# Peptides against a protein of PDB entry 4PAS: the designs that were tried, part 2

Target 1, 39 residues: chain A of PDB entry 4PAS
Amino acid sequence: SVNQASTSRLEGLQSENHRLRMKITELDKDLEEVTMQLQ
Target 2, 39 residues: chain A of PDB entry 4PAS as posed
Amino acid sequence: SVNQASTSRLEGLQSENHHLRMKITELDKDLEEVTMQLQ

## One batch from the design tools (peptide; made by RFdiffusion4, then SolubleMPNN)

Design b1_p17_2_s3 (from b1_p17_2, 8 letters changed)
Fold by OpenDDE base, seed 1:
Structure b1_p17_2_s3 (fold): chain B 39 residues (1-39), chain A 17 residues (1-17)
Amino acid sequence: as target 1 above (39 residues)
Amino acid sequence: LKEKLEKLKKEKEELLK
């Protein structure tokens, strides 16, 4: 149904949003590590 | 290390767009 398609799309966007947030957190950790190595 | 830092900054900036 249209409702099922909309729900599946929202779940996909929520999972992608979570993936992107986790990737940003990983990058921030790596940035901190490299910054400390440069000090 | 400085090149790695700039690459990570750029990658983060692209993800935030």
Scores: peptide ipSAE 0.281, ipTM 0.767, DockQ to the pose 0.893
Fold by OpenDDE base, seed 5:
Structure b1_p17_2_s3 (fold): chain B 39 residues (1-39), chain A 17 residues (1-17)
Amino acid sequence: as target 1 above (39 residues)
Amino acid sequence: LKEKLEKLKKEKEELLK
C-alpha cells in the first residue's frame, strides 16, 4: 500500500541517518587521536 | 600523520553534505 511504501522509505532513511551519525562519531575520534599525535 | 589527518577531514566533509 501507499502507507507501507512510505513507512519502508522512512525506516530506510532512519537507518541510513543512524549509520551516518555513527560514522561521523568514529571520524571525530580518529581526528582527535591524529591531532593529539601531531602535538 | 598530516596526510592521514587531511584524508579524515575530507571524508567527514563529504559525509556532512
Scores: peptide ipSAE 0.282, ipTM 0.767, DockQ to the pose 0.899
Fold by OpenDDE base, seed 4:
Structure b1_p17_2_s3 (fold): chain B 39 residues (1-39), chain A 17 residues (1-17)
Amino acid sequence: as target 1 above (39 residues)
Amino acid sequence: LKEKLEKLKKEKEELLK
């Protein structure tokens, strides 16, 4: 149904948003580590 | 290490677009 397609699309976007936020957090930690190693 | 830093910065920038 149209509602099922809309909810499935929203769930996909929410999952991708979460994945991207987690990846940014990992990168920030890696950036901090490399920055500390360069000091 | 500097090349690794710049790579990580660029990867983060691409994810924020």
Scores: peptide ipSAE 0.283, ipTM 0.768, DockQ to the pose 0.912
Fold by OpenDDE base, seed 3:
Structure b1_p17_2_s3 (fold): chain B 39 residues (1-39), chain A 17 residues (1-17)
Amino acid sequence: as target 1 above (39 residues)
Amino acid sequence: LKEKLEKLKKEKEELLK
């Protein structure tokens, strides 16, 4: 149904948003580590 | 290390687009 397609699309966007947020957090940690190593 | 830093900054910039 249209509702099932809409809910599946929302769930996909929510999972991708979570993945991207986790990757940004990982990169911020790695950036901090490399910055500390350069000091 | 400086090259690694710039690589990570660039990767983050691409994810924020």
Scores: peptide ipSAE 0.278, ipTM 0.765, DockQ to the pose 0.882

Design b1_p17_3_s4
Fold by OpenDDE base, seed 5:
Structure b1_p17_3_s4 (fold): chain B 39 residues (1-39), chain A 17 residues (1-17)
Amino acid sequence: as target 1 above (39 residues)
Amino acid sequence: SEVTRLEKELEELRKQL
């Protein structure tokens, strides 16, 4: 149904949002580690 | 809508990568 397709799209956006936030957090940690190693 | 909000947020998150 249209409602099922809309729900699946929302769930996909929510999961991708979470994935990207986790990836940004990982990259921020990697940058902090590199910064610490250069001090 | 919540979908539009999440789509915009994903676009901003992709700009930070």
Scores: peptide ipSAE 0.283, ipTM 0.793, DockQ to the pose 0.058
Fold by OpenDDE base, seed 2:
Parts: sequence; structure tokens; C-alpha cells
Structure b1_p17_3_s4 (fold): chain B 39 residues (1-39), chain A 17 residues (1-17)
Amino acid sequence: as target 1 above (39 residues)
Amino acid sequence: SEVTRLEKELEELRKQL
């Protein structure tokens, strides 16, 4: 249904938003570790 | 809409990568 398609779109956006936030957190951690190793 | 908000947030997150 149109409602199911809209819900699936929203859930897809929510999951991708979460994935990207987790990736940013991972990269920030990796950057901190590299910074510590260069000091 | 909530969809439009999330699409904008995704765009801002992609700019940080």
C-alpha cells in the first residue's frame, strides 16, 4: 500500500541516518587514535 | 515532514564524511 511504502521509506532513512552517525563516530575515534600516535 | 527532516539530516551527515 501507499502507507507501507511511506513507512518503509521512513525506516530506510532512519536506518541510514543511524549508520552515518555511527560511521562519523568511528572516524572521529580513528582520527583521535592517529593523533595520539603522531604525538 | 519527518521524511524531509531526515533527508536534510542525511545530507548534512554526508557533508561531514
Scores: peptide ipSAE 0.285, ipTM 0.795, DockQ to the pose 0.055
Fold by OpenDDE base, seed 3:
Structure b1_p17_3_s4 (fold): chain B 39 residues (1-39), chain A 17 residues (1-17)
Amino acid sequence: as target 1 above (39 residues)
Amino acid sequence: SEVTRLEKELEELRKQL
């Protein structure tokens, strides 16, 4: 149904948003570790 | 809409990668 398609799209956007936020946090941590190792 | 807001937020997150 139209409602099921809209809900599935919203859930997909929410899950991708979470995935990207987690990836940014991971990369920030990796950059912190590299910075610490170069000091 | 909420969908439009999330789509814009995803675009800004992709620019940070």
Scores: peptide ipSAE 0.281, ipTM 0.792, DockQ to the pose 0.055
Fold by OpenDDE base, seed 1:
Structure b1_p17_3_s4 (fold): chain B 39 residues (1-39), chain A 17 residues (1-17)
Amino acid sequence: as target 1 above (39 residues)
Amino acid sequence: SEVTRLEKELEELRKQL
């Protein structure tokens, strides 16, 4: 149904938003570790 | 809409990568 398609799209956007936020956090941590190793 | 808000947030997150 149209409602099911809209719900699935919203859930997909929410999951991708969460994935990207987690990836940014991972990269920030990796950058901090590299920065500490260079000091 | 909530969908439009989330699409904009995704665009901003992609700019940070």
Scores: peptide ipSAE 0.283, ipTM 0.793, DockQ to the pose 0.055

Design b1_p17_6_s3 (from b1_p17_6, 8 letters changed)
Fold by OpenDDE base, seed 3:
Structure b1_p17_6_s3 (fold): chain B 39 residues (1-39), chain A 17 residues (1-17)
Amino acid sequence: as target 1 above (39 residues)
Amino acid sequence: ELKKKIEELKEELQKLR
């Protein structure tokens, strides 16, 4: 149904948003490590 | 090594885009 297709699309976007947020957190930590090594 | 870590960060940023 149109509702099932919309729900599955939203769940896909929510999972991708979570993945991207976790990757930003990883990159921010790695940038902090580089910043500390340059001090 | 800072040079190695900078290349790892560039690869990860490219994979995010």
Scores: peptide ipSAE 0.034, ipTM 0.465, DockQ to the pose 0.394
Fold by OpenDDE base, seed 1:
Structure b1_p17_6_s3 (fold): chain B 39 residues (1-39), chain A 17 residues (1-17)
Amino acid sequence: as target 1 above (39 residues)
Amino acid sequence: ELKKKIEELKEELQKLR
């Protein structure tokens, strides 16, 4: 149904949003490590 | 090694784009 397709699309977008947020947190940590090594 | 970590960050940033 249109509702099932919309729900599955939302779940896909939510999972991708979570993945991207986790990757930003990883990059922020890695940038902190680089920053500490430059001090 | 700082140089290695910079290349890892570039690869990770490219994967997000």
Scores: peptide ipSAE 0.034, ipTM 0.469, DockQ to the pose 0.419
Fold by OpenDDE base, seed 4:
Structure b1_p17_6_s3 (fold): chain B 39 residues (1-39), chain A 17 residues (1-17)
Amino acid sequence: as target 1 above (39 residues)
Amino acid sequence: ELKKKIEELKEELQKLR
């Protein structure tokens, strides 16, 4: 149904949003390490 | 090595855009 396709698309977007947020947190830590090494 | 880590971070940031 249109509702099932919309739900599966939303779940895919939610999982990708979570993955991207986790990757931002990883990059922020890596940038902090680089910043500490440049001081 | 800072240069290597900076290039790794640039590649990872490019994959997010």
Scores: peptide ipSAE 0.033, ipTM 0.464, DockQ to the pose 0.447
Fold by OpenDDE base, seed 5:
Structure b1_p17_6_s3 (fold): chain B 39 residues (1-39), chain A 17 residues (1-17)
Amino acid sequence: as target 1 above (39 residues)
Amino acid sequence: ELKKKIEELKEELQKLR
């Protein structure tokens, strides 16, 4: 149904949003490590 | 090596955009 397709799309967007947030946290940590190594 | 880590971070940022 249209509702099932919309729900599956929302679940996909929620999982991708979570993945992107985790990747930002990893990049922020890696930038902190690089900053510490430049001091 | 800092140069290698900076290039890895640029590639990861490009994949995020």
Scores: peptide ipSAE 0.034, ipTM 0.466, DockQ to the pose 0.466

Design b1_p17_7_s1 (from b1_p17_7, 9 letters changed)
Fold by OpenDDE base, seed 3:
Structure b1_p17_7_s1 (fold): chain B 39 residues (1-39), chain A 17 residues (1-17)
Amino acid sequence: as target 1 above (39 residues)
Amino acid sequence: DLEEKIKKLEEELEKLR
């Protein structure tokens, strides 16, 4: 149904958004570590 | 080294764009 397809698309977007937020958090940590090493 | 680590971070940031 249209509702089932819309639900599956939304779940995919939610999963990808979560993945991207986790990747940003990892990059922030790695940038902090490099910044500390340059001090 | 630090230069290689920075380069990898720049590459990973570009993948998010």
Scores: peptide ipSAE 0.046, ipTM 0.588, DockQ to the pose 0.455
Fold by OpenDDE base, seed 5:
Formats: structure tokens, sequence, C-alpha cells
Structure b1_p17_7_s1 (fold): chain B 39 residues (1-39), chain A 17 residues (1-17)
């Protein structure tokens, strides 16, 4: 159904958003570590 | 080393653009 397709699409977007947030958190940590090494 | 770490971070940031 249209509703099932819309739900699956939304779940895909939610999972991708979560993945991107986790990747940003990882990069923030790595940037902090590099910044500390340059101080 | 630090230079390689920075390069990897730049590459990973580019994947988010």
Amino acid sequence: as target 1 above (39 residues)
Amino acid sequence: DLEEKIKKLEEELEKLR
C-alpha cells in the first residue's frame, strides 16, 4: 500500500539520520583528539 | 601520524557533503 511504502521510506530516512549523527559524533571526537595533540 | 589523521577526517567530512 501507499502507507507501507511511505512507512518504509520514513524508516530508511530515520536510520540514515541516526547513522549520520553517529558519524558526526565520531568525527567530533577525532577532531578533539587531534586538537589536543596540537596544543 | 597527525597529518594522516587530519587527511582521513577531511575525507570523512567530504562523504557527509
Scores: peptide ipSAE 0.046, ipTM 0.595, DockQ to the pose 0.435
Fold by OpenDDE base, seed 2:
Structure b1_p17_7_s1 (fold): chain B 39 residues (1-39), chain A 17 residues (1-17)
Amino acid sequence: as target 1 above (39 residues)
Amino acid sequence: DLEEKIKKLEEELEKLR
């Protein structure tokens, strides 16, 4: 159904958003480590 | 080193744009 296709599309976007948030968290950690090494 | 770490961070941030 149209609703099933829309749900699957939304789940894909939610999964990608989660992946991107995890990547930002990793980058924030790495940036903090570099910042501490320069202090 | 720190320079290579910064460079990698810049490259990874560019992929998110």
Scores: peptide ipSAE 0.045, ipTM 0.584, DockQ to the pose 0.459
Fold by OpenDDE base, seed 4:
Structure b1_p17_7_s1 (fold): chain B 39 residues (1-39), chain A 17 residues (1-17)
Amino acid sequence: as target 1 above (39 residues)
Amino acid sequence: DLEEKIKKLEEELEKLR
């Protein structure tokens, strides 16, 4: 149904948003480690 | 080295923009 297709699209966007947030957290940690190495 | 690490981080951040 149209509703099932819309739900699956939303779930895909939610999953991708979560993946991107996890990637930002990883990059924040890596930036902190590099910052500490420059001190 | 540190310069190459910084460059890789800049490239990964640009992919998120």
Scores: peptide ipSAE 0.045, ipTM 0.581, DockQ to the pose 0.504

Design b1_p17_7_s4 (from b1_p17_7, 9 letters changed)
Fold by OpenDDE base, seed 4:
Structure b1_p17_7_s4 (fold): chain B 39 residues (1-39), chain A 17 residues (1-17)
Amino acid sequence: as target 1 above (39 residues)
Amino acid sequence: SLEEEIKRLKEELEALR
């Protein structure tokens, strides 16, 4: 149904949003570590 | 080098924002 397709799309977007947020947090940590090593 | 690593990480971070 249209509702099932919309729900599955939302779940996909939510999972991708979570993945991207986790990757941003990881990269921020890596940048902090490398920056600290250069000081 | 650490400089090239920082550059790559910054570029990856900006691509996600």
Scores: peptide ipSAE 0.031, ipTM 0.452, DockQ to the pose 0.855
Fold by OpenDDE base, seed 2:
Structure b1_p17_7_s4 (fold): chain B 39 residues (1-39), chain A 17 residues (1-17)
Amino acid sequence: as target 1 above (39 residues)
Amino acid sequence: SLEEEIKRLKEELEALR
């Protein structure tokens, strides 16, 4: 149904959003380490 | 090296866009 397709798309977008947020947190940590090494 | 780490971080940032 249209509702099932919309739900599956939303779940995919939520999963991708979570993945991207976790990756940003990882990159922020790595960037902090680089910044500390440059100081 | 620090240069390789900066390069890695830039490549990963581009993969998020």
Scores: peptide ipSAE 0.030, ipTM 0.437, DockQ to the pose 0.490
Fold by OpenDDE base, seed 3:
Structure b1_p17_7_s4 (fold): chain B 39 residues (1-39), chain A 17 residues (1-17)
Amino acid sequence: as target 1 above (39 residues)
Amino acid sequence: SLEEEIKRLKEELEALR
């Protein structure tokens, strides 16, 4: 149904949003480590 | 090396766009 397709798309977007947020957190940590090494 | 680490981080950032 149209509702099932819309729900599945939303779940996919929510999972991708979560993945991207986790990757940003990793990169922020790695940049902090690089910054500490440059001090 | 630090240069290799910076390169890797830039590649990972670009993969998010």
Scores: peptide ipSAE 0.030, ipTM 0.434, DockQ to the pose 0.468
Fold by OpenDDE base, seed 5:
Structure b1_p17_7_s4 (fold): chain B 39 residues (1-39), chain A 17 residues (1-17)
Amino acid sequence: as target 1 above (39 residues)
Amino acid sequence: SLEEEIKRLKEELEALR
């Protein structure tokens, strides 16, 4: 039970970490596009 | 300046997300 709860918690944190990394990547791309449009 | 405008638009984009 403790190991299963710890695994599920880790999987949740890994999923959230992945979501945040993808969001950062998209923001970086959009900021690059804004920069290119102004130059 | 162009640099200040880029900075402003980047900050606005970040604030919307």
Scores: peptide ipSAE 0.029, ipTM 0.443, DockQ to the pose 0.284

Design b1_p17_8_s2 (from b1_p17_8, 7 letters changed)
Fold by OpenDDE base, seed 4:
Structure b1_p17_8_s2 (fold): chain B 39 residues (1-39), chain A 17 residues (1-17)
Amino acid sequence: as target 1 above (39 residues)
Amino acid sequence: ELQEKLKKLKEELEKLR
């Protein structure tokens, strides 16, 4: 039980970390596009 | 329009860093 709860918590944190990294990459791309349009 | 979009995207990026 304790090991399963720890594994499920780690998987949740890994999934959220991946989501946040993907969102940063999306925002960096959108910033590049807007910056290029302002030049 | 584009300058305000740039500002909002920068503010969103800084909240995620």
Scores: peptide ipSAE 0.103, ipTM 0.654, DockQ to the pose 0.881
Fold by OpenDDE base, seed 1:
Structure b1_p17_8_s2 (fold): chain B 39 residues (1-39), chain A 17 residues (1-17)
Amino acid sequence: as target 1 above (39 residues)
Amino acid sequence: ELQEKLKKLKEELEKLR
C-alpha cells in the first residue's frame, strides 16, 4: 500500500512535470513568433 | 495588439517557471 501510493504520486508528479515542460516550450515558440512579427 | 500579446505570454511563462 505505502509503496504503491508513493509510486502513483511519483507518476503523477512526472506527468505534471512533463505537461509543464511542454507548455513552456509552446509559450517559448509563441513568444518567438510574436517577437519576429514585432521586428 | 502584438505588444499586449507579448506581455500576456511573458506573464504566463513566468507563472510556469
Scores: peptide ipSAE 0.104, ipTM 0.654, DockQ to the pose 0.888
Fold by OpenDDE base, seed 2:
Structure b1_p17_8_s2 (fold): chain B 39 residues (1-39), chain A 17 residues (1-17)
Amino acid sequence: as target 1 above (39 residues)
Amino acid sequence: ELQEKLKKLKEELEKLR
């Protein structure tokens, strides 16, 4: 149904948003580690 | 090299924002 397709699309966007937020947090940590090693 | 690693990580972070 149109409602099922809309729900599945929203769930896909929510999961991708979560993945991207987790990747940003990982990169911020890796940047902190490299910055500390350069000091 | 740590400076090149730092540069690449900054470029990856800015692509995700």
Scores: peptide ipSAE 0.104, ipTM 0.653, DockQ to the pose 0.889
Fold by OpenDDE base, seed 5:
Structure b1_p17_8_s2 (fold): chain B 39 residues (1-39), chain A 17 residues (1-17)
Amino acid sequence: as target 1 above (39 residues)
Amino acid sequence: ELQEKLKKLKEELEKLR
């Protein structure tokens, strides 16, 4: 149904948003580690 | 090379924001 397609799309967008947030957190940590090694 | 690693990580972060 149109409702099932909309819910599945929302779940996909929510999972991708979570993945992107986790990747940002990983990169921020890697930046901190490299910055600390350059000091 | 840590400076080039720092540059690449910044470029990757800006692509995700």
Scores: peptide ipSAE 0.104, ipTM 0.654, DockQ to the pose 0.888

## One batch from the design tools (peptide; made by RFdiffusion4, then SolubleMPNN)

Design b1_p18_1_s3
Fold by OpenDDE base, seed 1:
Structure b1_p18_1_s3 (fold): chain B 39 residues (1-39), chain A 18 residues (1-18)
Amino acid sequence: as target 1 above (39 residues)
Amino acid sequence: SRLEQLKKEKEELTEKLK
């Protein structure tokens, strides 16, 4: 149904949003490590 | 540099969130 398609899309976007945020967190940790190594 | 590459990647991913 239209509602099922809409909810499935939202869930997909929410999961992707979470994945991207987690990757950014990993990058921040990598950036911290590299910054410390450059000091 | 590795630092610049990570900064660029973070920026690209941040834009995908917007």
Scores: peptide ipSAE 0.246, ipTM 0.785, DockQ to the pose 0.974
Fold by OpenDDE base, seed 3:
Structure b1_p18_1_s3 (fold): chain B 39 residues (1-39), chain A 18 residues (1-18)
Amino acid sequence: as target 1 above (39 residues)
Amino acid sequence: SRLEQLKKEKEELTEKLK
C-alpha cells in the first residue's frame, strides 16, 4: 500500500541518516588524531 | 595530504545529510 511504501522509505532514510552521522563522528576523531600528529 | 583527504570525505558525507 501507499502507507507501507512511505513508512518503508522513511525507515530506510532514518537508518542511512544514522549511518552517515556515525561516519562523520569517526572522521572527526581521525581528523583530530592527524591534526595532533602534525603539531 | 591525509588531513585534506579526511576533510574532503567529511564534506561529501555532510552533503548527503542535507
Scores: peptide ipSAE 0.246, ipTM 0.786, DockQ to the pose 0.969
Fold by OpenDDE base, seed 2:
Structure b1_p18_1_s3 (fold): chain B 39 residues (1-39), chain A 18 residues (1-18)
Amino acid sequence: as target 1 above (39 residues)
Amino acid sequence: SRLEQLKKEKEELTEKLK
């Protein structure tokens, strides 16, 4: 149904959003580590 | 540099969140 398609799309976007946020967190950790190593 | 590469990647991913 249209509602099922919409909810599935939203769930996909929410999962991708979470994945991207987690990756950004990892990058922030890596950036901190590299910054410290450069000091 | 590794630092600039990571900064660029973070910026690209941040843009995908928008």
Scores: peptide ipSAE 0.243, ipTM 0.784, DockQ to the pose 0.978
Fold by OpenDDE base, seed 4:
Structure b1_p18_1_s3 (fold): chain B 39 residues (1-39), chain A 18 residues (1-18)
Amino acid sequence: as target 1 above (39 residues)
Amino acid sequence: SRLEQLKKEKEELTEKLK
């Protein structure tokens, strides 16, 4: 149904959003490590 | 550099969130 399709799309976008946020967090940790290594 | 590569990747991913 239209509602099911909309819900599935939203869930997909929410999961991708979460994945991207987690990746950004990982990158921040990597950036911190590299910054420390450059000191 | 590794640092600049990570900064660029973070910027690209941040833009995808918007």
Scores: peptide ipSAE 0.244, ipTM 0.785, DockQ to the pose 0.978

Design b1_p18_2_s3 (from b1_p18_2, 9 letters changed)
Fold by OpenDDE base, seed 3:
Structure b1_p18_2_s3 (fold): chain B 39 residues (1-39), chain A 18 residues (1-18)
Amino acid sequence: as target 1 above (39 residues)
Amino acid sequence: SRLEELKKEKEELTEQLK
C-alpha cells in the first residue's frame, strides 16, 4: 500500500541518516588525533 | 595529506545528509 511504501522509505532514510552521523563522529575523532600528532 | 583526506571525506558525508 501507499502507507507501507512511505513508512519503509522513511525507515530507510532514518537508518541511513544515523549511519552517516556516526561516520562523521568517527571522522571528527580521527581529525582530532591527526591534528594532535601534527602539533 | 592524511588530514586533508579526512576533511574531504567528512565534507562528502555531510553533503549526503542534505
Scores: peptide ipSAE 0.159, ipTM 0.740, DockQ to the pose 0.959
Fold by OpenDDE base, seed 1:
Structure b1_p18_2_s3 (fold): chain B 39 residues (1-39), chain A 18 residues (1-18)
Amino acid sequence: as target 1 above (39 residues)
Amino acid sequence: SRLEELKKEKEELTEQLK
């Protein structure tokens, strides 16, 4: 149904958003480590 | 540098959130 398609799309966007945020968090940790190593 | 590469990747991922 139209509602099922809409909910599935939203769930997909929410999962992708979460994935991207987690990856950014990992990169921030990597950046911190590299920055400390450069000091 | 590794630092520059990580900053670039973070920027690209941040843009995907917008």
Scores: peptide ipSAE 0.162, ipTM 0.742, DockQ to the pose 0.966
Fold by OpenDDE base, seed 2:
Structure b1_p18_2_s3 (fold): chain B 39 residues (1-39), chain A 18 residues (1-18)
Amino acid sequence: as target 1 above (39 residues)
Amino acid sequence: SRLEELKKEKEELTEQLK
């Protein structure tokens, strides 16, 4: 149904959003480590 | 540098959130 398609799309976007946020968190950690190593 | 590469990657990922 249209509602099922919409909810599936939203769930996909939510999962991708979560993945991206987690990756950004990892990068922030890596950036911090590299910054510390450069000091 | 590795630092600039990571900064660039973060910027690209941040843009994908929009």
Scores: peptide ipSAE 0.163, ipTM 0.743, DockQ to the pose 0.968
Fold by OpenDDE base, seed 5:
Structure b1_p18_2_s3 (fold): chain B 39 residues (1-39), chain A 18 residues (1-18)
Amino acid sequence: as target 1 above (39 residues)
Amino acid sequence: SRLEELKKEKEELTEQLK
């Protein structure tokens, strides 16, 4: 149904959003570490 | 550099959130 398709799409977008946010957080820590190593 | 690579990757991922 239209509602099922919409909810499935939203769930997919929510999971991808979470993945991306977690990866950005990880990269911020990596950037901090590399910055410290370069100093 | 590794720093530049990580900055670029972060920018690309941030853009995917928009």
Scores: peptide ipSAE 0.155, ipTM 0.737, DockQ to the pose 0.970

Design b1_p18_2_s4 (from b1_p18_2, 9 letters changed)
Fold by OpenDDE base, seed 5:
Structure b1_p18_2_s4 (fold): chain B 39 residues (1-39), chain A 18 residues (1-18)
Amino acid sequence: as target 1 above (39 residues)
Amino acid sequence: SRLQELQKEKEELTEKLK
């Protein structure tokens, strides 16, 4: 149904959003480490 | 540099959240 398609899309977007946020957090840590190594 | 690569990747991922 239209509602099922909408909810499935939302769930997919929510999971991707979470994944991206976690990756950004990881990159911030990596950036900190690299910055320290370059100093 | 590795630093520049990570900065660029972070920017690209941040844009996907918008």
Scores: peptide ipSAE 0.181, ipTM 0.763, DockQ to the pose 0.975
Fold by OpenDDE base, seed 3:
Structure b1_p18_2_s4 (fold): chain B 39 residues (1-39), chain A 18 residues (1-18)
Amino acid sequence: as target 1 above (39 residues)
Amino acid sequence: SRLQELQKEKEELTEKLK
């Protein structure tokens, strides 16, 4: 149904959003480490 | 540099969130 398709899409977008946010957090830690090593 | 590569990747991922 239209409702099922909409909810499935939303759940997919929410999971991807979370994944991307976690990756950005990881990169921030990597950036911090590299910055310290360059000092 | 490694620093520049990580900065670029972060920018690309940030844009996907918009």
Scores: peptide ipSAE 0.181, ipTM 0.763, DockQ to the pose 0.970
Fold by OpenDDE base, seed 4:
Structure b1_p18_2_s4 (fold): chain B 39 residues (1-39), chain A 18 residues (1-18)
Amino acid sequence: as target 1 above (39 residues)
Amino acid sequence: SRLQELQKEKEELTEKLK
């Protein structure tokens, strides 16, 4: 149904949003490590 | 540099969130 399709799309976008946020967090840790190594 | 690569990747991913 239209509602099911909309819900599935939203869930997909929410999961992707979460994945991207987690990746950004990982990159921040990597950046911190690299910054320390450059000191 | 590795630092610049990570900074660029972070910026690209941040833009995807917008």
Scores: peptide ipSAE 0.183, ipTM 0.764, DockQ to the pose 0.974
Fold by OpenDDE base, seed 2:
Structure b1_p18_2_s4 (fold): chain B 39 residues (1-39), chain A 18 residues (1-18)
Amino acid sequence: as target 1 above (39 residues)
Amino acid sequence: SRLQELQKEKEELTEKLK
């Protein structure tokens, strides 16, 4: 149904959003580590 | 540099969240 398609799309976007936020967190950690190593 | 590469990647991913 249209509602099922919409909810599935939203769930996909929410999962991708979470994945991207986690990746940004990892990058922040990596950036901190590299910054410390450059000092 | 590795630092610049990571900063660029973070910016690209941040933009995808918008």
Scores: peptide ipSAE 0.183, ipTM 0.763, DockQ to the pose 0.979

